# Peptides against a protein of PDB entry 7Z53, part 58

Target 1, 150 residues: chain A of PDB entry 7Z53
Amino acid sequence: PRIKNQADCIPFFRSCPACPGSNITIRNQINALTSFVDASMVYGSEEPLARNLRNMSNQLGLLAVNQRFQDNGRALLPFDNLHDDPCLLTNRSARIPCFLAGDTRSSEMPELTSMHTLLLREHNRLATELKSLNPRWDGERLYQEARKIV

## One batch from the design tools (peptide; made by RFdiffusion4, then SolubleMPNN)

Design b2_p17_4_s1 (from b2_p17_4, 8 letters changed)
Fold by OpenDDE base, seed 2:
Structure b2_p17_4_s1 (fold): chain B 150 residues (1-150), chain A 17 residues (1-17)
Amino acid sequence: as target 1 above (150 residues)
Amino acid sequence: SAYERALAITLLNLLAA
């Protein structure tokens, strides 16, 4: 039976169904995506976070990369600087802090970490190419234009 | 977790290899 005590429940909602055909055995989901891909998971939705995700030491429009580790010469996500880092607490011997990304869940799901890393690399690649094509663009312009392409 | 992060890095290494 359905739980009637709503006060003790976490309010999860099921997506609205979409029934394009006569097959009622499969409950399809309504596509709620009405715009282009929101890359806020990469760039952050909040301005302070967005700034922290950027490499502000130059005018290349790059996202910040890990300063301790690389993947065969390729960039990894930067570490966050949490005073009470839950990732450090998970495995104290490993001493690997949480990654910093636009999505707070970046260190919780390997799939997200991988995707964020790839998109980080792609952004920086694009920014680099844009700098080559437009040497007079400043870091802000490069960052924004690369962000639009991603 | 640390394991998940390590796994992610490992997967990235495999994809980049």
Scores: peptide ipSAE 0.022, ipTM 0.448, DockQ to the pose 0.023; fails the geometry check
Fold by OpenDDE base, seed 1:
Structure b2_p17_4_s1 (fold): chain B 150 residues (1-150), chain A 17 residues (1-17)
Amino acid sequence: as target 1 above (150 residues)
Amino acid sequence: SAYERALAITLLNLLAA
């Protein structure tokens, strides 16, 4: 980038342009994200991220929750583990890292943070109920079935 | 940002109250 002072900047990437057809009059953008309906914003679009978003310490098919904070006993999104965490860089005194979600924009827009949190809670609720109804299901099946319902 | 996260948590708390 042309800006020399990078201390006040956070890594924000702009969408690349796309020319899908012969129409060159309208500038389109490449959609690197999956469709909204597949709920990749909650579960992640890549397997390494998806695994990091799951609670792998048991066979309950749950998504990972924040280990430091709760909302009146309710789950919050887990924190990310970035080397250069933009949330920590923005306010060093607060020392609160970015949230981890399927969409990297989760900490940049409060509306997304709220929706991701609600859908996290809904998934874990569904997985818990599915476990009650089907005690023999393992964690993978519980996770996948809850994911399909969401 | 930290402000946006705090705002989101506040909104969630208001909805949960």
Scores: peptide ipSAE 0.019, ipTM 0.493, DockQ to the pose 0.023
Fold by OpenDDE base, seed 5:
Structure b2_p17_4_s1 (fold): chain B 150 residues (1-150), chain A 17 residues (1-17)
Amino acid sequence: as target 1 above (150 residues)
Amino acid sequence: SAYERALAITLLNLLAA
């Protein structure tokens, strides 16, 4: 990766470098859509945050979803619980709090909001399918297996 | 999934424009 400091980044790669074996200085790119996606920022890198991002009210291994809003029936990120929530201060009439995600910037950048939303939906889809295939799996097993697949 | 990754890239490109 060109960005060396990846501690504050969400690793998501569209392409990989491809250099020919000859003495050609041109560095081409190959599609990396099938490559592993590091979704650590979706799940939270710290255990307390990771727990807050999970739906712990059942044994379905799901990530928490928004309880007030949906996108045409599809899940949205849950709201955070911040004192002096900057999102509430941005538009006082809308009364929409900031989203809770593994990356605190998810409410500041629509790009990150979209990425986290998609990966949340994918996780919950996978967990649901895994539950269907493995009815005896508990929530922890479902969550971890879905996380590994993402 | 591959679909979600492709969709995400598309959406990111649109949002970054």
Scores: peptide ipSAE 0.006, ipTM 0.303, DockQ to the pose 0.041
Fold by OpenDDE base, seed 4:
Structure b2_p17_4_s1 (fold): chain B 150 residues (1-150), chain A 17 residues (1-17)
Amino acid sequence: as target 1 above (150 residues)
Amino acid sequence: SAYERALAITLLNLLAA
């Protein structure tokens, strides 16, 4: 393989196949418009990444948020810490790193960035509400329950 | 790109106002 560093790989997951018939010549994806949303784009599909996406400094079950910028007090996606960050190389004067999300494409288009931000905010809102309703829940339970609701 | 990220932030700010 040309790519030796797995960290340079973008995780692409093949959609589940639809089985239109016994003789399948063309693989089609299942219509997922009304399917369960795993929200892997927000939470990550690998445990190390998932942990990096979380705010592990407390027991509130929150996702990590941007430490440099906010939107009128509302959270933004945290920045990643990439070696040779392509986002920093794109505009050296702006000095804005790539965003960190479950989907590494989060910095490639504003629509995706916005959706990730929205879902991050929703998760944190849910986790906060769940904490209020269930004060004895630890951070892991809050995170998982909020994730299930999202 | 940096432009797209900046745009996203700007849009979020506008929508949140």
Scores: peptide ipSAE 0.010, ipTM 0.352, DockQ to the pose 0.021

Design b2_p17_4_s2 (from b2_p17_4, 9 letters changed)
Fold by OpenDDE base, seed 5:
Structure b2_p17_4_s2 (fold): chain B 150 residues (1-150), chain A 17 residues (1-17)
Amino acid sequence: as target 1 above (150 residues)
Amino acid sequence: SAVERALAITLLNLLLA
């Protein structure tokens, strides 16, 4: 079906056709939303989300970390700031909000939570090391270079 | 659950040790 009214549509593309050199019968698609290496679970696919995932309080190029809890000094995923946080409804006594990550499913499965936490820690480690190696780099460059490596 | 989250963190710590 074709959408006749384009006035309320947004130009959102998720895939593009692949152009393989081989004669295949199946028309493959490539990811057009993110880079070839999809790290959107870490950095988000939208600019507002990406900014919220960053620690903007300093020039170290770090991702935001949890401000209430830590794991023996190690960073945990920051909490989201949802208007209607479903995680707060699961355990009303603990009052633990949903985690903020590039993938909104980060709070659905412990495996995803762990993976996102790992990648967050790795980014921050890389950014920290890059700062040590390149003291003149600002926070934006540190963030982008760390992101490029991840 | 809280137990599942704690377990996930524990597993993560073991993998990073």
Scores: peptide ipSAE 0.000, ipTM 0.268, DockQ to the pose 0.019
Fold by OpenDDE base, seed 4:
Structure b2_p17_4_s2 (fold): chain B 150 residues (1-150), chain A 17 residues (1-17)
Amino acid sequence: as target 1 above (150 residues)
Amino acid sequence: SAVERALAITLLNLLLA
């Protein structure tokens, strides 16, 4: 190997291939994290993260929203609570933390942030409407059903 | 709408690619 010092290496594990066939010339990776369509970029792929993304203060099944800022009364992505927040280094005067989403890249570009915000709003809209239609549903069911629809 | 959601997901996938 070219690099002899392991301290210079970043741990990177190659994904397992999907079922190879005799007619398959392109190696495709198997998705071992989530369903092929589950909006994990919004909800996260792990339960601890998913919980952090939720508004657990009530039984409305809502995702957490920004507590400092709103867009003309509309929800924005909540801020993350990172120990070494890279977003705080961008503008130290503004002191705007990275956004919390299922995908950590949500703060890399405004376009990504916007799309995550859109899906967050859609989830919360769906959860709210589902609550109206089904007043007896608890927060967990509302969240899961809204998630299934998204 | 379902169409809007599908479009949003598609756009998001494109942005994340």
Scores: peptide ipSAE 0.000, ipTM 0.256, DockQ to the pose 0.040
Fold by OpenDDE base, seed 3:
Structure b2_p17_4_s2 (fold): chain B 150 residues (1-150), chain A 17 residues (1-17)
Amino acid sequence: as target 1 above (150 residues)
Amino acid sequence: SAVERALAITLLNLLLA
């Protein structure tokens, strides 16, 4: 490598290309997201991530929330559990991990973080209201119906 | 039921308006 100081390097890899069809002259990367509008920025595009984003400790159909911090009693995004957390690497003294959301970019800008937080709060509000209106619904149904509304 | 879902969605939309 040209840069000898590896201690300050940020690992960055180019995405894998999609296989070209006939008459395709533009390099496209493999799509890793859902191909339709489904609020995947909130719920994730993969089942393992979607499960991690949910509060599975009860049957209320809620998304997971931060367990360490709140905004005047209002929920914040939960923290991620990355092995090489870029948020921890950029400021080791603060010891604040990146946020977990359906979109991995949730921690890149405060504006984006705020939008993810609002949508998380809205989902949980909807799920709570749906539970009050339909007490017999289980957590899965509450989650899915709230997701359909968001 | 479908009716319960429809009512819930309608009520929530009204509350959010």
Scores: peptide ipSAE 0.000, ipTM 0.308, DockQ to the pose 0.023
Fold by OpenDDE base, seed 2:
Structure b2_p17_4_s2 (fold): chain B 150 residues (1-150), chain A 17 residues (1-17)
Amino acid sequence: as target 1 above (150 residues)
Amino acid sequence: SAVERALAITLLNLLLA
């Protein structure tokens, strides 16, 4: 990094630039997300991430939730497991990791975190209701059908 | 099945209303 004194910095890291187009004066970032309109901010754009976002311990089609904290009994986003977690670097005393979501920016602003949390809750609500309505559906189907609705 | 899905969506919409 160009800035050597990391102690005075908020650890936001810039993405790699995309290949230049006709306008070389504007630095564009590389896009690794799904190109079509979906809920990839919730579910991820890559299969490994998508799997990590799921609760795979049962056949309920649920997204993973925070195992340490709840919001008055309501689910929170699970924590990520980053080697160099920027959230841990931002406030070392709090020792709160970044949240894991489909969008890696989920922890950059509270509003986005809140929306991800709400959508996670909604998915899990939908999956639960779908399970109630269709008891024979397995976890994969519940997950996919809930995802389609979100 | 498709019918089960349609029914589920319909019922969910009713639950959300």
Scores: peptide ipSAE 0.000, ipTM 0.318, DockQ to the pose 0.021

Design b2_p17_4_s3 (from b2_p17_4, 11 letters changed)
Fold by OpenDDE base, seed 3:
Structure b2_p17_4_s3 (fold): chain B 150 residues (1-150), chain A 17 residues (1-17)
Amino acid sequence: as target 1 above (150 residues)
Amino acid sequence: SALELARAITLLNLLLA
């Protein structure tokens, strides 16, 4: 390797290529996301991630929120639990993990983080209002109906 | 809202500083 100091390196891997067609000359990556517009950046494209993004401690259909920090009472994105958290690696003194969202890039740019935060707040607002209007709805229905609106 | 977006950006910068 040309770089001698590897202690501060951030792991980076190239995506695997998709299978080539008979007349395709451009290298495409394997798609790991949903193929339709479904706000997957908020809710995730995989079932395990989607479950981790939800508040499963109650039947309110809410998304999980940060347990350490709030914005003057307003929700923030929850922290992820990565083994090799790049946010912790880049700022070891702050000890702030990366945020958890449907899009793994949620912590790469402030603009993206902000949008995820707003959409999370909107989902929880919608779920809360839907619960008020439909007290008999369970958490799954509240979550799905709020997701449809977002 | 635009105001909430701006605040969220600011908060992220503070958290990662």
Scores: peptide ipSAE 0.005, ipTM 0.298, DockQ to the pose 0.020
Fold by OpenDDE base, seed 4:
Formats: C-alpha cells, structure tokens, sequence
Structure b2_p17_4_s3 (fold): chain B 150 residues (1-150), chain A 17 residues (1-17)
C-alpha cells in the first residue's frame, strides 16, 4: 500500500455487493439501512435516533423542533447534542450547534438544512392535520402515518 | 407533491456527492 501509516488514513469501508445473478455484470451494493424509500434522512434509520428526532413530550406525533430559534414562527431543525460538536468550532462566539436530523449531513450545507427543515415542517403539518381528522389517534400512530405520507 | 420533493432531494444529494 502507498500509505504505510494507518494514522494518516480515514476509515472508509466499501459496501458489500448484492448477491450476483447469473449474468449480472454491474456491481450493486446491498442496502443495509432501510428496505424502502422511507425518508430516513428525516426520520433516521435506527430506533434510538428516530426517538431522539421525535417530540416525545406529547401525543401529537410531531418531530422535535428548535427550542431557541424560529423562522417567523415556523419551525427549524432542533440542535444536536454532540460530544465534540464540529459546528461549535466554526463560530465559537455564536455557539451554534449542529442540527439534528436523520441524516448526519444536515448541517453541511444550507441547502441540505433547508430541505430537512422543509420535510420536518411537512411532517409536523401532516401529523397536525391527521390529528384533526382522527382525534382518537395516539402519538405513535400519528407519527407513523405522517411518516408513511412523507 | 411528494414526487417533487423526492426529486429535489435526489438532485440535492447528487450535487453534494
């Protein structure tokens, strides 16, 4: 190998290939995250993360929103609680943490942040409307049904 | 629509890759 010092390497693992067919010449990766298009960038692909992304203080099935800032009354992505938060290193005076989303890249670019914010707002809108239409639904059902629609 | 959002997300992901 060209690089002999492993301390200079960034750990990067190639995805496992899907089971090859008889005449398949194109290598496709195994999807090890989710089984379908489920907006995992919003909801996460793991249960612990998914729970952290939810507003668990009520039974409205809502995603968590920013507690410090709003956009003219509209929800923003909540801040993450990362040990060694890289976003706090960008502007130490402002002390703005990284955003929490299903996709860890949500804070890399404003465009990503905007899209995640939009989808978060849409989920919460849907959950709110579903609650209005189905007052007897609990928070879990509201969340899951809104998630299915998104 | 959901389709429009999906397209936007896909395009955005491709631009960022």
Amino acid sequence: as target 1 above (150 residues)
Amino acid sequence: SALELARAITLLNLLLA
Scores: peptide ipSAE 0.000, ipTM 0.278, DockQ to the pose 0.040
Fold by OpenDDE base, seed 2:
Structure b2_p17_4_s3 (fold): chain B 150 residues (1-150), chain A 17 residues (1-17)
Amino acid sequence: as target 1 above (150 residues)
Amino acid sequence: SALELARAITLLNLLLA
């Protein structure tokens, strides 16, 4: 490989191509994200991921948060559960798994992680306030209404 | 590290507050 120091490598994989049946001369990647502005970087673009990002232990409409670490009492992104976790592979001494977010790139740089974390906190803040304003709303409605605002 | 990330997030929170 061109990069000599493999310890510093972030494992990126080439996306699948979009193959129209016509005379294709330009390789286009398949876009698996939602095409509309829906904060999919926070909530995910697919239902299984969206469910994994939610706190399903109650009816408060909250997103899942980190169970090991906090930022001065404030929530951090939950950890992902990857077989070949890029974060564990790139920093074996720290032993910190990648964060789970709607965008798989959430752990690629601190600035991006911070933005995802802030949006996570904002969702949970909104869901909490919405519950206060609407005590009869269930967790699904709280989640969806908070998502609409974000 | 988790601590470094937490500090970065804290700084960002301060900038956006």
Scores: peptide ipSAE 0.006, ipTM 0.338, DockQ to the pose 0.021
Fold by OpenDDE base, seed 1:
Structure b2_p17_4_s3 (fold): chain B 150 residues (1-150), chain A 17 residues (1-17)
Amino acid sequence: as target 1 above (150 residues)
Amino acid sequence: SALELARAITLLNLLLA
């Protein structure tokens, strides 16, 4: 690399190539996301991530929220726990980790972060309203029904 | 930055109000 200053570099890993059963020579990346319109940017494309995105401390069907910061009482995205957190690496003085969302790019741009935050708030709003309308629903049903609406 | 995020969220809230 020509850049000598490596202290502020982002650990940008190249995507794994897809190997289709064809003679197509164009290099394509593996699709790591669901192939459906399922709001996977909010809920994740894999079960372990989906569980980490949920508030499992109660039966309210809520998504996890930031435990350190709020926006005038409104929820923010929870922080991720990456081994090599690019947010921590690029700004060591702030010591603010990247946000955790269904899409790993949630912290790439503030506009994208705001949209993820909005959708998280909307899910939690819906789950809360659904709980009010259906007090006997458990957390799993509340989560799934709110997810279907989003 | 956190300030940019706060501004973006504020603007988004205003647009959706």
Scores: peptide ipSAE 0.005, ipTM 0.325, DockQ to the pose 0.021

Design b2_p17_4_s4 (from b2_p17_4, 8 letters changed)
Fold by OpenDDE base, seed 3:
Structure b2_p17_4_s4 (fold): chain B 150 residues (1-150), chain A 17 residues (1-17)
Amino acid sequence: as target 1 above (150 residues)
Amino acid sequence: SRVERALAITLLNLALA
């Protein structure tokens, strides 16, 4: 390759193309997200990711929160577990990994990180209030009902 | 239920206020 120093390279891959059923000549990528408005940026578009985003240690229907850091008592996004974490690559001394959210871009810009954090907090607030209103609801129902509101 | 939906809407409105 033309670039000699590959030690600090960030892997970049182009999306796979979708095969059109018509004579469309415009290249479209395969959609890997849900096709309807469902706040998938918060909850994920795939079941394994959705489960990883949830706090499964109790029946409160909460999303997972950061276990190392808080913002003056307020929840932050949990950390992801990436083999080649771009956040760790950009600042190896800080040892702060990328955040985990339904949208993989949650750590690419502070504005997006902030919005994901707010939506995380809002979900957990809603789930907590729903639990107060409906003490007999289990964690799955609390999670789904809070998700419907967000 | 209708009551639950009404409460959910109320919670949403309070969150956006």
Scores: peptide ipSAE 0.000, ipTM 0.347, DockQ to the pose 0.024
Fold by OpenDDE base, seed 5:
Structure b2_p17_4_s4 (fold): chain B 150 residues (1-150), chain A 17 residues (1-17)
Amino acid sequence: as target 1 above (150 residues)
Amino acid sequence: SRVERALAITLLNLALA
């Protein structure tokens, strides 16, 4: 395996090899879980960004949510903290900052905003359910397990 | 535990189906 220190790993398998036919050297990967959606950008590709996208105030393994607004009780993406926020400059009267997401385009494309919002909600739902089923799990494990399921 | 994780994943997958 690529990761040498296995002690830092939580055992979880998401992909399995799949061969199109006999005598083929190219080994494809198939999702071993139920999800077919690529949610990699929801969590950020870099660790500092990934950390900023998490709710680190508790041990629930949740992603950060908007602190000012909700959608009929449902979570929205958190706001970013940009010095020259283009969203604030677009409509100065509304004073709505850009969203913080793994994909910087999330505030530019409503479709991406919606998708990221949906996947954020799903992650938090999964983390909450995992906490209910596994009360002894800490926030890191809850986050990682929920992330891998998404 | 491994059992708890497996059960959790199974139950969550069923809930999402």
Scores: peptide ipSAE 0.014, ipTM 0.370, DockQ to the pose 0.060
Fold by OpenDDE base, seed 1:
Structure b2_p17_4_s4 (fold): chain B 150 residues (1-150), chain A 17 residues (1-17)
Amino acid sequence: as target 1 above (150 residues)
Amino acid sequence: SRVERALAITLLNLALA
């Protein structure tokens, strides 16, 4: 291979091809995301990921937040738990993992990270206000109603 | 839909005012 140092390689996975028929002239990728604008970048497109993005320790319908860091008391995205974390590999001295969001690209550049952080904060704000307005709502309903608004 | 979300936000803001 052109790159000889494999220890510093960034793990990158190629999308699987969509092969609907025998006469395949164009390589298309399988769509693993929702097909409409639904803030799936915040909430995820798969149930396991969606659950990991939620704060399941209470019935407040909140998204999970960073447990190590805050921004002047404001929530940050939680860290992901990747076996080969590209963020850790990129800067081993910083020892900062990639952020976890519905969009796997959330840590690729600060602009995306910021937008995901803002949307996380907005969801949690909405869920909190909805809880205040509807004290009898459980966490699932709060989460879903906030998600509908976002 | 976009309309539904906008309406929901508006109603929420009114309820919180």
Scores: peptide ipSAE 0.006, ipTM 0.322, DockQ to the pose 0.024
Fold by OpenDDE base, seed 4:
Structure b2_p17_4_s4 (fold): chain B 150 residues (1-150), chain A 17 residues (1-17)
Amino acid sequence: as target 1 above (150 residues)
Amino acid sequence: SRVERALAITLLNLALA
């Protein structure tokens, strides 16, 4: 092997193959994180992260939103609370932290940030509408049902 | 559609209430 020092290795594990039912020779990987379609880029794939992405201060089933900035009254992605926040290094004068989303790449490019913001807004819109239509639903149900629709 | 799904969920909720 080219790399002899194990300390220089990245602990990379190849994904398990999805067993094809056909004679196709293309090796597809199994999604071992979440369902095949679950908008995990918005909601996260791990429970602790998912909880941090939610507005837990009320029973409205909303995702957390930015507390410092808004876009003409519309929600923006909340900021993350990273120990060594790389976004703070980009423009130290602006002091803008990385955004918190289900996908850690949410702050890497504005197009991706915009899509996450859009989906966050859509979730909150749906949750709000579902609350209006179903006033007896608690925050957990509102969140989960809105998530299913997204 | 999303609207139809939301409506369906609402209707189901009402039916099960």
Scores: peptide ipSAE 0.010, ipTM 0.338, DockQ to the pose 0.029

Design b2_p17_5_s1 (from b2_p17_5, 7 letters changed)
Fold by OpenDDE base, seed 3:
Structure b2_p17_5_s1 (fold): chain B 150 residues (1-150), chain A 17 residues (1-17)
Amino acid sequence: as target 1 above (150 residues)
Amino acid sequence: SREELERQATELALQGT
């Protein structure tokens, strides 16, 4: 679960907060990230962008992945389609466009790129697992339910 | 953790039945 501003909790930077109560969940670095991450950074804050970030070719509720490149078989963020792509302009020799994410800064900040990539993979993993558990769910349901967990 | 996420997914799936 995401950390909602709790006055009774002791916040720790890059660590798990210390909260009173019997229902304390153990969190690792990834969980800590998801607790403080604005979901809009991954899923988009605008509906048109959110749709572009989704894999609409099937009913699996997946986020779109890069169609040109993979990282040792693992998914990467899809490329954006900008007319004047600043990533292409910055390094003309590489010819690698900016990544598409909920936050346009993803390509400008390598830390965000890595985080978004991990969350992309986790979303798709969760959606896949939810599909296995709930075969009748359509893509929209799978996407929304996976999004709630991330 | 992945285990916790999977547990949450399972619980969610059960709620959806």
Scores: peptide ipSAE 0.018, ipTM 0.492, DockQ to the pose 0.048
Fold by OpenDDE base, seed 4:
Order: sequence, then C-alpha cells, then structure tokens
Structure b2_p17_5_s1 (fold): chain B 150 residues (1-150), chain A 17 residues (1-17)
Amino acid sequence: as target 1 above (150 residues)
Amino acid sequence: SREELERQATELALQGT
C-alpha cells in the first residue's frame, strides 16, 4: 500500500529473527517464492482457507477486502480472526489485527503485505473485467478464471 | 505484465462466450 498520511498507517507484526545457523529463514523464503509462482500466497493452499479469503456476499468472484481501512480508496487485505493474534498482542493500543492472506506471514513483513495487496487488487480487477465480458458467469466461475490468470 | 493479463482475460472471456 501507498502511505500518504501517517494516520493511515497500519501497524505490522514483526516476528523475531531466526536464530543463527537456522534454516527457517531460507525455508520461509522458498515458501514465499513457491507461493508467488502458484499464487497460493493470495488464494490459500487449502480449501477452507481459500473460502475464507473470498467475498461470499455476492456472485462477483471477488476476494475479500478490508472493511475498516482503504488505501486512497483502494482495497486492502482483510483482517484475520486469530485466537492468539500476534499483531494485537504486540500493540494493544492500536488494536489492529493481523491481515488474512494465503500466507500467514503477510502481516509479519510489509513487503509481503504489499505484494499480497497488489495481487488482491489485480484479482478483483480481473474478476470485474471478466464479469463485464461474461455477465452470465457466476461467482465461482469468475473467481476460478481470475485465479488462473493471476 | 498488466497488458498481458488483460489480454489473457479477454481471450478467456472469448472462450467462455
């Protein structure tokens, strides 16, 4: 997201760095690259998560967007509903939960959050365009076809 | 690219008609 006003800033959870000699960082990076290739970082790799990432309020095939915040009128990732939300725990005053994405690391790294946000917007743009071109397609078709393109 | 994505969307739409 583009931050023009500090008041529009959303705090991110920053995980502790990996211990020296640990391959956890490498693993996370590999997972991120893999998710980028197959877009699982945006859509989720499991069906229950994938459904939670979708906007089920209509038949437009859209991914869910944040209902509290926008970026200059543009969509942001929706918030997750974690039992032990680390984003809420790190800053109780702000009361901003972690973002919901296909990759749980989205709120831990602003760079990943931005990438997820851009791909979210692209999906919704594609779905909207596909709806315009194919008005008889239902939400499932729009979602799947947009997903294939991303 | 965005242009390629738009092209793909158009082609897909045409296939779906």
Scores: peptide ipSAE 0.017, ipTM 0.510, DockQ to the pose 0.066
Fold by OpenDDE base, seed 1:
Structure b2_p17_5_s1 (fold): chain B 150 residues (1-150), chain A 17 residues (1-17)
Amino acid sequence: as target 1 above (150 residues)
Amino acid sequence: SREELERQATELALQGT
């Protein structure tokens, strides 16, 4: 269970404590749970990958989305940028690159792509709602708070 | 509280759909 203190700070086992006015940093550790359900497949387990999965063009705390394709207006996972893309090599007729996700198994288990996509959409939805509730929060705060909810 | 914020975010999201 989550612990509350009388100073309105909430320590988390999986993340940094949540306190008013406190700085929130990215926590990317191997085998660390990013949420109640392990969402490391979405956010990545290592900091360089986690940064590449984020939309750094604004302060909205969003995850990066595909810039070429959408699913009826809904977001898709961004493409990875591999020199020798195994997805392109495996199915040359489709010409679809591998998706970039927090779980490297996404290329080995394409059935996980749909789940990654749904959680991507959920994160961005939550970040958007948190922005409306807290207009002064910066991108890092929005990203971390949305990640904690997912 | 954090729990209240999460609840509010969920409710707002549902209302917006």
Scores: peptide ipSAE 0.016, ipTM 0.491, DockQ to the pose 0.037
Fold by OpenDDE base, seed 2:
Structure b2_p17_5_s1 (fold): chain B 150 residues (1-150), chain A 17 residues (1-17)
Amino acid sequence: as target 1 above (150 residues)
Amino acid sequence: SREELERQATELALQGT
């Protein structure tokens, strides 16, 4: 890893930590890529999850962002609230829970986490821009339109 | 573009390794 200070690292849960590039990893990547076509990996394919991924505190059509941490001022995925959080169990010292995204495996693969994060940012950027262009749009409209563009 | 985002995501992910 390029990051030398492990304390600055976000822990990830690995289905097969000892075998990167294994069939499991490949399948996970393929599945993620497949879901990427419709961006369901970002927005969630089920309504309850989709709602949890949204910022419902306003009518800006935004996706929820992490309330505790930012990446140099940029948004991060919100944390999930798992009873048996595998991310916490994987690296107890880090005490960082799994991220919440449309793909429940978001914290299993750093690549997915990064991609989800970028798309989160893009969605929110688009929603913000759409709000500027269409001030009368409510949060639902902004969310849906941004989702279509992403 | 999605392609660019994917590329960026890969780069970011690799920074953690």
Scores: peptide ipSAE 0.020, ipTM 0.488, DockQ to the pose 0.032; fails the geometry check

